Peptides against a protein of PDB entry 3KDP. Designs and how they scored, part 166

Target 1, 230 residues: chain A of PDB entry 3KDP
Amino acid sequence: PFLIFIIANIPLPLGTVTILCIDLGTDMVPAISLAYEQAESDIMKRQPRNPKTDKLVNEQLISMAYGQIGMIQALGGFFTYFVILAENGFLPIHLLGLRVNWDDRWINDVEDSYGQQWTYEQRKIVEFTCHTPFFVTIVVVQWADLVICKTRRNSVFQQGMKNKILIFGLFEETALAAFLSYCPGMGVALRMYPLKPTWWFCAFPYSLLIFVYDEVRKLIIRRRPGGWVE

## One batch from the design tools (peptide; made by RFdiffusion4, then SolubleMPNN)

Design b2_p23_7_s3 (from b2_p23_7, 21 letters changed)
Fold by OpenDDE base, seed 2:
Structure b2_p23_7_s3 (fold): chain B 230 residues (1-230), chain A 23 residues (1-23)
Amino acid sequence: as target 1 above (230 residues)
Amino acid sequence: SELERKWKEFEELMKKKLEELLK
């Protein structure tokens, strides 16, 4: 999220401190749970045939757990961010390069995509309104991502939900999301304003899409082992 | 308002540090 902020010069979708909370706190338990699940299903149960190829598989699994999941989560968050800003009159294309004027407290006539002028205070309210939904979206997308990434090749329906640590992690991150979203003072401390319950569902279509895509991908991998889709 | 100002300053400091780490 921060890299996209720098590159695209868009309004900040999530506060820096909140990003750190995600990276160092929220993702830790789920990542550990995923590592245990993958080790049990794909690494430890398979007899090492070729050390070089098996090492590559392990590195790919680790890369998926720590890298790819984070990227997919960020995409989900940005989706919600752009939806909220679009509903408030700022289309994604208009946001490109707008950061300089957006953050300037002396400019009180920043125009949206429809010519409406926004004061600095109004812009900051909209910006901070995005923070909580962005975070919640990451959590909701993470539910799907963690479930689908349990195994490299097996379907969720085949592997099941046997990892108690994963289940605990899902509840823990959800509870944390609820706490950060609704606890008094979080709007000031973390720039996370209270979230309407409807925004919890904003990520669900995206999560479903990822779920379906991954199941199809896994199906293809099972039917065509060694293909480029891996 | 004072707390908000302090948090803004802290956030700006953190942004600067992150930018330095990413260079």
Scores: peptide ipSAE 0.008, ipTM 0.283, DockQ to the pose 0.028
Fold by OpenDDE base, seed 3:
Structure b2_p23_7_s3 (fold): chain B 230 residues (1-230), chain A 23 residues (1-23)
Amino acid sequence: as target 1 above (230 residues)
Amino acid sequence: SELERKWKEFEELMKKKLEELLK
């Protein structure tokens, strides 16, 4: 998300705090989970498997899975961002290259796609209105990961510690999302304005997409064991 | 394995781009 902001020169879709929360929640929790899973596997598997090759394969598979999920999460967040801005008069095409004028405090007549002039303060309100929904979208999409892990019955029994850490991470992210979305003063302190509860449901289609994607992936793996998808 | 290889290449590319942007 932040990379697209820089590359496309669009208004900032996510605040620094939300970016940090995503990085800590989506990347750190899996990394910790891997560390515990390796420790647990080392205890259970007395057989001398080549620890270097098995570790590399597991890290690669997990990195790939989380990277793919992360891309879908980013797409969901950006969709929400573009919808909110479009509802406020800024079409996606108009946002390209707008950052320079958008962030200029001295320009108080930035025009939207319909010719309406926006002051700096008004623009920042709209920008900050996007931050919370983007974060919430990511959190809701991450719930799909929980469902995916739960449906993998064989993997759930083998990866007990991994699932506990993941569940804990998702709970923390959800609690944090609720706190940042509804606690008074967060709009001023963290530039995250309160979110209408209805926006939580806007992320559900993306959660479904992740679920469908994973099921299709599993189906392909089952039909072609050892194929290119592994 | 092929998908994994392609994904690793993508991750490395993204890491490099991120490093370039942060400089």
Scores: peptide ipSAE 0.005, ipTM 0.232, DockQ to the pose 0.015; fails the geometry check
Fold by OpenDDE base, seed 5:
Structure b2_p23_7_s3 (fold): chain B 230 residues (1-230), chain A 23 residues (1-23)
Amino acid sequence: as target 1 above (230 residues)
Amino acid sequence: SELERKWKEFEELMKKKLEELLK
């Protein structure tokens, strides 16, 4: 999120503290849980590999998987961010390069995509309105991502959800999201305004799409070993 | 593996762009 903020020079979609809460509160426990996940049935069927080469390959694969997950999470958050801003009159294209003027408290006539002028205070309200939904969206996407990451080739339905720590992590991150979203004072302390309950569902289609896409990917891998989808 | 390769290429591209911007 922060990288895109710098590259695109757009208004800040998520506060630094909130990002830290995601990294420490929502990603760490699930990541640890994945380390204790049972091996895939296809991995167990593999002939004994050279321990040295297999360890290196597995470490690289894990690193790539975590990198991909992080990017998918960010994309989910940005989707919600752009939706909220678009609903308030700021189309994604218009946000490019807008940060400097957006953050300038002396400019009270920043125009949206429709020519409406926004005061500094109004802009900041909209910005802070994005923070909570962005965070919640990441959490909802993480539900799917964490489930998907339990398997590389096999379907989630084949492998099952046996890791109790992972399940606990899902509940923990959800509880944290609820706390940060609805606890009094979070608007001032974390610049996270209270979230309407309806926004929890905004990311659901996205999570479902990711889930379906991954299952299809895995299905293709199983049917066509060594294909381009690997 | 091909998707992973493309993803790595994308990550490297993003890192390079970031480095260029921070310079």
Scores: peptide ipSAE 0.000, ipTM 0.226, DockQ to the pose 0.014; fails the geometry check
Fold by OpenDDE base, seed 1:
Structure b2_p23_7_s3 (fold): chain B 230 residues (1-230), chain A 23 residues (1-23)
Amino acid sequence: as target 1 above (230 residues)
Amino acid sequence: SELERKWKEFEELMKKKLEELLK
């Protein structure tokens, strides 16, 4: 998220404190849950390969668990960010390069995509309004991502949700998201303004899409072993 | 495996870009 913020010079979609909350509160328990996840039956049934090959498998699992999750989370968060800003009159294309003027407190006439002028205070309110949904979106996407990363080849429906640590992690991150979203004072303390309950569902279509995509991918892998999608 | 390779390449590219931005 921060990379796109710097490169595109858009208003900050997710505050530093919120990022820290993600790293410590949202990602940590899920990461631990993945570490304790039982190896996929297909992986365990493979004959012990050369130690080099086993290392490669572990690196691949780590890459899927951390790298892909992070990118998908970011995409989901940015989706929600752009939706919220678009609903407030700022289309994605208009946000490009806007950060300098956006963050300048002396400019009180920043125009949105429809010519409406926004004061600094109004801009910061809408910015901070985006932080909470971005965070919540990450959590919602993590539900799918964690389940996806639980299995490499097998369907989620085949593997099931037997990992109690994973379930606890999902509960914890959801509870944290709810706390940060609705606890009084969080807008001032963490730049996370209260979230309308409807925004919890903003990420669901995206999460579902990722879930379906992964299931289709896994289905293809099962039907065509050694395919490029593996 | 090919998808994973491409993904790793993308991650490396992103890391490099991040390093450049942090300088």
Scores: peptide ipSAE 0.006, ipTM 0.232, DockQ to the pose 0.015; fails the geometry check

Design b2_p23_7_s4 (from b2_p23_7, 21 letters changed)
Fold by OpenDDE base, seed 3:
Structure b2_p23_7_s4 (fold): chain B 230 residues (1-230), chain A 23 residues (1-23)
Amino acid sequence: as target 1 above (230 residues)
Amino acid sequence: SELEEKLKEFLEEMKEKLEELLK
């Protein structure tokens, strides 16, 4: 999220503290849980090449946890971000390059896509309104992504949820999302305004889509062992 | 800001503990 903020020069979609909560509070425990999952692949069954230098979490697990999962989650979050801003009069194309004027507190006449002028305070309210839904969307998408990444070939229905650490991680990230969304003072302290309960469900179709996609992928892998789809 | 700092400290402590478990 922060990288896209810099590259696209758009209003900040997610606060730095919230990003930290994702990286350390939501992604870390689930990522570790994958290391303790029962070895399905031959790679997971292999001994460390060098026990002094090799980490328990191999490069592939790191790539899955912080690369693939993070990218998919970010896409879901940005979708929610753009929807909210569009509903408030800022179309995605209009947001490109707008950050400089958006963050300038002395400019109180920033126009939206429809010519309406927004004060600095109004802009920040809209920005902070996006932070919580963005975070919650990531959490909801992560439920599916983590379950998907748990297995390489086996269906979720076949493998089941045996990893207690993964279950704990899912609980932790959900509890954190609820805390940040509804605890008083979060709007001031963390720039995360309270979330309407309906927004918890906005990511469900996306989560379902990726779940179905992965189940189909795994089905193909099971029918064609050793295929390139792995 | 105070809450932000406390949260950062907590998360850093958790990170360190988790890193120790991964060694």
Scores: peptide ipSAE 0.000, ipTM 0.274, DockQ to the pose 0.091
Fold by OpenDDE base, seed 1:
Structure b2_p23_7_s4 (fold): chain B 230 residues (1-230), chain A 23 residues (1-23)
Amino acid sequence: as target 1 above (230 residues)
Amino acid sequence: SELEEKLKEFLEEMKEKLEELLK
């Protein structure tokens, strides 16, 4: 998210505090998922021809999948960001290169895509309005990770404990998202303004995409054992 | 990487469509 912000010179889609909340909160569930996938893969490969190479290959595949899922999450967040800004009069193309003027406190007449002038304060309110739904989008997309983890595991006993941990993690993330979204003062303290409940649904297509991605990935791995999924 | 590229393309297409709808 931050890299795209720098490259595209768009208004900041996600504040530093929200980034920290992702790093400390939302990223925990994927990390736990990866840890369990590694453990399961280690159990399945009890007879590796070469334990070192097979472990390395598995770690690479898991790392790649995690990176791809993370990218999809970021894309989901950005989609939500662009939708919100577009609804407020800023079309995606108009946002490109706008950051310099957007962040300038002395410019109070930044025009949107429809010629409406926005004060610095108004722009910052809109910007901060995007932070919460971006974060929430990431959380909702992570619900797909839970489904992915449930579908990956054939063992009911292993599914139970791992699913409980994942469910708990998702609950914590969702609770955090709700707290940050609806607790008074978060707009001032964390630059996260209240989110309309309808925006929770904006992430659902991307949750579905992650689900489909994982199923396709699994299918490819099953058809071509040891192949790379790009 | 191929999927990421496709998703990026999809995102851009969605942005364009959104812009068209909002004009």
Scores: peptide ipSAE 0.000, ipTM 0.197, DockQ to the pose 0.014
Fold by OpenDDE base, seed 2:
Structure b2_p23_7_s4 (fold): chain B 230 residues (1-230), chain A 23 residues (1-23)
Amino acid sequence: as target 1 above (230 residues)
Amino acid sequence: SELEEKLKEFLEEMKEKLEELLK
């Protein structure tokens, strides 16, 4: 998200603190899950297969899968961001290169896609309105990870541990999302304004997309063992 | 506000570095 912000010069979709909360909070659960999966894989792979090559392949595959899921999460967040801005008169194309003027406190006549002028304060309200939905979208998309893990044909023990970690992580993230979205003062402290409950549903298509993606991935792996999608 | 300014400065530096790499 941050790289896209820099490259596209769009208004910041997430506050710095919110980004840190995502990186440290939401990414930690997947990282822990990966660490456990690697540790369990190491325990199971104690059979005489060439441990270096098989570990490297498995680590690459896991990293690619998580990288892809992360990209889908980011896309979901950006979709929500663009929808909110579009509803407020800023079409995605118009946002390209707008950051410089958007962040300038001395420019109070930034035009939207329909020629409406926006003051600095109004722009910041819209920007901060995007932060909470973006975060919530990421959290809701992560709910799909629970479904993905339930559908994995891993050992009952691996599934059990992963499910407990994932369930705990999902509860933590959901609680954090609810706290950040509805706790008084978060708009001032974290630049996250309260979210209408309807915005929680904007992430559902992306949760479904991740589910479909994982099912397709699993199908490909089953049909082409040893393929690049493993 | 200070953190925002520092972050903006950091972002501008990163942008400049990225532009240099793309060159």
Scores: peptide ipSAE 0.000, ipTM 0.248, DockQ to the pose 0.019; fails the geometry check
Fold by OpenDDE base, seed 5:
Structure b2_p23_7_s4 (fold): chain B 230 residues (1-230), chain A 23 residues (1-23)
Amino acid sequence: as target 1 above (230 residues)
Amino acid sequence: SELEEKLKEFLEEMKEKLEELLK
């Protein structure tokens, strides 16, 4: 997110505090849950044919999967950001190079894509309005990520949601998202304005995409054991 | 890994499209 902010020179899509909340509040509990999760019975029972090579391959595959999921999360967040700005009159094309004028408190006549002028205060309200939905989008996408990361080969339907730590993590990140989104004063303290409840559902297509992707991947792995898709 | 590569390519394409839209 920060790299795109610099490269595209667009208004800040995600605040520093929000990033911190993602890293500390939403990612840690899942990571712990995965560490304590009893490895899928098949992963533990299958002695690696070559312990050194198979471990390395497994680590690479996990890293690639997490990288892909991270990209889908980022895309979901940016999609939400662009939708909000477009609804407020700023089309994505118009946002390119706008950051310098956007962040200048002395410029009170920044025009949107429709010729409406925006004061500095109005622009900052819109910017801060984007932070919360971006965060919530990431949290909702992480629900799917947490569920799929539990299994490498088995379907979610076969393993079920038996990991109490994962369930706790899902509740914790959701509670944190709700707190940051709706607690009075967060707009001033954290630059996270209250979110319309409808925005919680904007991330669902991305969560579904991750879920479908993982199920298809696992299905291919089951049909072609030892294939390159592992 | 092939599906992961295809997904990576898809995500990269989406990223490029997003960057183009931002551009």
Scores: peptide ipSAE 0.000, ipTM 0.209, DockQ to the pose 0.014; fails the geometry check

Design b2_p23_8_s1 (from b2_p23_8, 19 letters changed)
Fold by OpenDDE base, seed 2:
Structure b2_p23_8_s1 (fold): chain B 230 residues (1-230), chain A 23 residues (1-23)
Amino acid sequence: as target 1 above (230 residues)
Amino acid sequence: LEEELLELGKKMLEEAKELMEKV
């Protein structure tokens, strides 16, 4: 998120402290949950522990937890960000390069895509209105990502939800999202304004799409082992 | 302060990754 903010010069979609809450709060418990799920799967398979294969499995788990999940979360967050800004009159193309004027407190006539002028205060309200639903979208996408990353080849319906740590992680991240969204003072501390309950559902179509895509991917892997889709 | 927090966060993330490599 921060790299795209710098490169594209768009309004900041998520504050630095909120990014830290994602990296340290929402990513650690899911990563631990995935490590336990893999360890349980390996124990059940009675595969001989080969230090070389175990290292490769761990590298894949880390890549899924910190690489793939992070990229999908960022895409989901940016989707919600662009939806909110588009609903407020700022189309995605218009946001490119807008940061310089957006962050300038002396410019009170920044035009949206429809020619409406926005004061600095109005712009900051809409910016901070994006932070909370961006974070919540990451959490909702992460629900799907945790469920799909549980197995590389098996359907979620085949393996089921037996990992208690995974279930705990889902509740913890949801509780954290609710706390950051509705606790008084979060607008000042984290630049996260209170979220309307309807925005929790903004990510659901995206999460469903990822879930369906991954189930189709897993189906293809089961039908064609060793294919490029792995 | 934001840069210091970001640096702290990166350090904690690296420590978390190292911990995950050991499990």
Scores: peptide ipSAE 0.000, ipTM 0.261, DockQ to the pose 0.021
Fold by OpenDDE base, seed 5:
Structure b2_p23_8_s1 (fold): chain B 230 residues (1-230), chain A 23 residues (1-23)
Amino acid sequence: as target 1 above (230 residues)
Amino acid sequence: LEEELLELGKKMLEEAKELMEKV
């Protein structure tokens, strides 16, 4: 998110506080849950044939998979961001390069895509309105990520949802998202304004995409062991 | 511990739902 903010000079899609809430709040319990996840029976049975080469390859493949999932998460967040801004009159093309004028307190007549003028205060309200649903989008997408991360080769349907700590992590993450989204004062304190419940559903296609992506990936790994997609 | 955490998670989820209903 931050890199695109710099490169495209768009209004800030995700605040620093929301980033901290993700890193410290939402990822901690899931990370613990994954640490206690019973090692996939296949990983435990496969002694590395060459401990040096096979370990390095596996670490690279894992890193690549997480990188790809992270990109899908980011795309989901940006989709939500652009939808909200478009609903408020700012089309994606119009946002390119707008940041300089957007962040200028002395400019109170920034035009949207339809020629409507926006005061600095109004612009900041809509910007902060994007922070919450961006965060919520990441949380909803992380549901799928957490579910798929427990396995490397096996389908979620094969291994099931036996880890109670993982389930707790999902509830904690969701509860935190709801708290930050709907608790009074969060708009002032954290720059996270309340959002309509419908915005939770905006991320569902991306959660499904991650799920399908991982199931397809795992299917390929099962059929073609030793492939670069592993 | 897992059961306690699950119960805590359920409680937090219910609290979150209540917050959503207040808005």
Scores: peptide ipSAE 0.006, ipTM 0.321, DockQ to the pose 0.796
Fold by OpenDDE base, seed 3:
Structure b2_p23_8_s1 (fold): chain B 230 residues (1-230), chain A 23 residues (1-23)
Amino acid sequence: as target 1 above (230 residues)
Amino acid sequence: LEEELLELGKKMLEEAKELMEKV
């Protein structure tokens, strides 16, 4: 999120403190759960790997877990961000390069895509209105990501929800999302304004898309063992 | 091992929450 803010010069979609809350609060328990499931699966299904030749951590698994999943999560968050700004009169194309004027407190006549002028205070309200839904979108997408990461080849329906740490992580990240979204003072402390309950559902299409994509991927792997999708 | 990892995860979560409350 912060990298795209710098590169595209768009209004800040998610505060740095909120990013730290995601990394430390929502990703830590899930990461432990995934590490445990991988270790357990390797112990139960594979003969002892030669520690000299087999890297304990498959670089592909790391790349998928931290690279691809993280990118999909960011895309989900940015979708929600662009939807909210578009509803407030700022089309995605108009946001490109707008940061300089957006963050300037002395410019009180920044025009939206429809020629409406926005004061600095009004712009900051809209910006902070995006932070909470962006965060919640990441959490809802993480539900799908955590569920799909349980298995490399099997459907989620076949393996089930056996990892208690993963289940705990899902509850924890959801509870944290609810706390940050609805606790009084979060708007001042974290620049996260209270979330309308309807915005929880904005991420569900993305979570469903990820789930369907992974199930299709796993189905292809099962039908074509040793394919490039492995 | 599962219980130990669960306990570790809970401790880390509590520490993270405490850090967040201090910010």
Scores: peptide ipSAE 0.005, ipTM 0.269, DockQ to the pose 0.096
Fold by OpenDDE base, seed 4:
Order: C-alpha cells, then sequence, then structure tokens
Structure b2_p23_8_s1 (fold): chain B 230 residues (1-230), chain A 23 residues (1-23)
C-alpha cells in the first residue's frame, strides 16, 4: 500500500497507524496461531529426499506463494479504495499524481473527474472514509490467507478447522476491525471514519481469489507428488 | 514518531514471520 502511494502519488489510501494495527494487531495473533498449528500429516510423514535442495526450493516456493498472496491482498485494499473514491467523483486515472494538491491545505479547489471542486476538508473526509474500508478489506482477505496457510498440500476441506488458536485469531482480527471501524473517536484518533456495513463484502471476491489460487496450487502439488513444486 | 513506529512494527512483523518459519 505505501509503495503504491509513493509510486503513483495518489491520496493516502491507508494511514500509518492503521498499517501498524494490521501488522501488529491482526498479523501477530494469527502468526502465533500458525506456530501452534499441528504439523500437516503429509509434512511429518515425508522425509525430504535431499534435505539441502528440497529445503531451499521449498523456502523459495513458500516465499513466492506468500508474496503472491500479499499482492492479492494489496490489490483487494486498493480496489476498495478506488471504488470509494470513484463513488465520490474521483476516477482512478485522475488520482494519479493528485497527492501533492490533495494534501495541500491551501488548495481548496481540487477538481474531481467531473469538474467538481473539493475543499481541503472535504478531500480529507473522503480520504479518511477510505482508510477504514481499506483496513477492513485487508482483514477480510487475511481470513483467507490464514485459512490457506494451514496446509501446504492438503485442501482446506481435507485438513479442516481444528486449530482453535487460528479460529481465535480470526475472531480477534475481526473484533479489532469492528472496534477501529465503529468505536467513537476513531475518526479523530486514527483518521478512520465509520464504515458502512456493506463495505465488509467488497473484499470477498479477493478472499475467494486467494482460496482459488491456493486450492489450485495445492492441487498441482498433489498431482505431482515429489516434484519441486512442494 | 510515526515512521519509528512503522519501522518497529515492521521489525516485529518480520520477527513474527521468522518465528512462524522456525515452527
Amino acid sequence: as target 1 above (230 residues)
Amino acid sequence: LEEELLELGKKMLEEAKELMEKV
């Protein structure tokens, strides 16, 4: 998110404090939950054929998979951001390079895609209206990420939801998202304005995409047992 | 302060990821 903000010079899609809440608040408990997850039955039963080579390849594949999931997660957040701004008159193409004028408090006539002028205060309201949905989108996408991280090879349907700590992590991040979205004063304290409940659903396509991606990946791994894709 | 907190958060996240990888 921050990289795209810098590269594209778009209005800030997510506040720094909110990013910290994601990284520390929503990722730590799930991370701990995964650490306590029972080792996948297939992982424990299979000795590596070549411990050095298989470990290195597996680490690269895991890193690549997490990198791809992270990209899908970021795309989900930005999708929500662009939808909200488009609904307020700012089309995605118009946002490119707009940051400098957007953040200037002395410019009160920033035009949207339709020629409507926006005051600094109005722009900041719209910006802060994007922060909460972006955060919530990340949390909803993380649900899928956490669930798929349970297994390397087995389908989620095969492994099941046995880890109570993982389930707790899902509830914790959801509760945090609800707290940040709806608690009075969060608009002032964290620049996260209250979220319409309908925006919780905008991330679901991306969560589904992550599930489909992972299931396809795992299916390929299962079809080629002992291949370098494990 | 925000940058320092962000850096701290990133470090903590990296440590958490490393911990996850060790398990």
Scores: peptide ipSAE 0.005, ipTM 0.264, DockQ to the pose 0.023

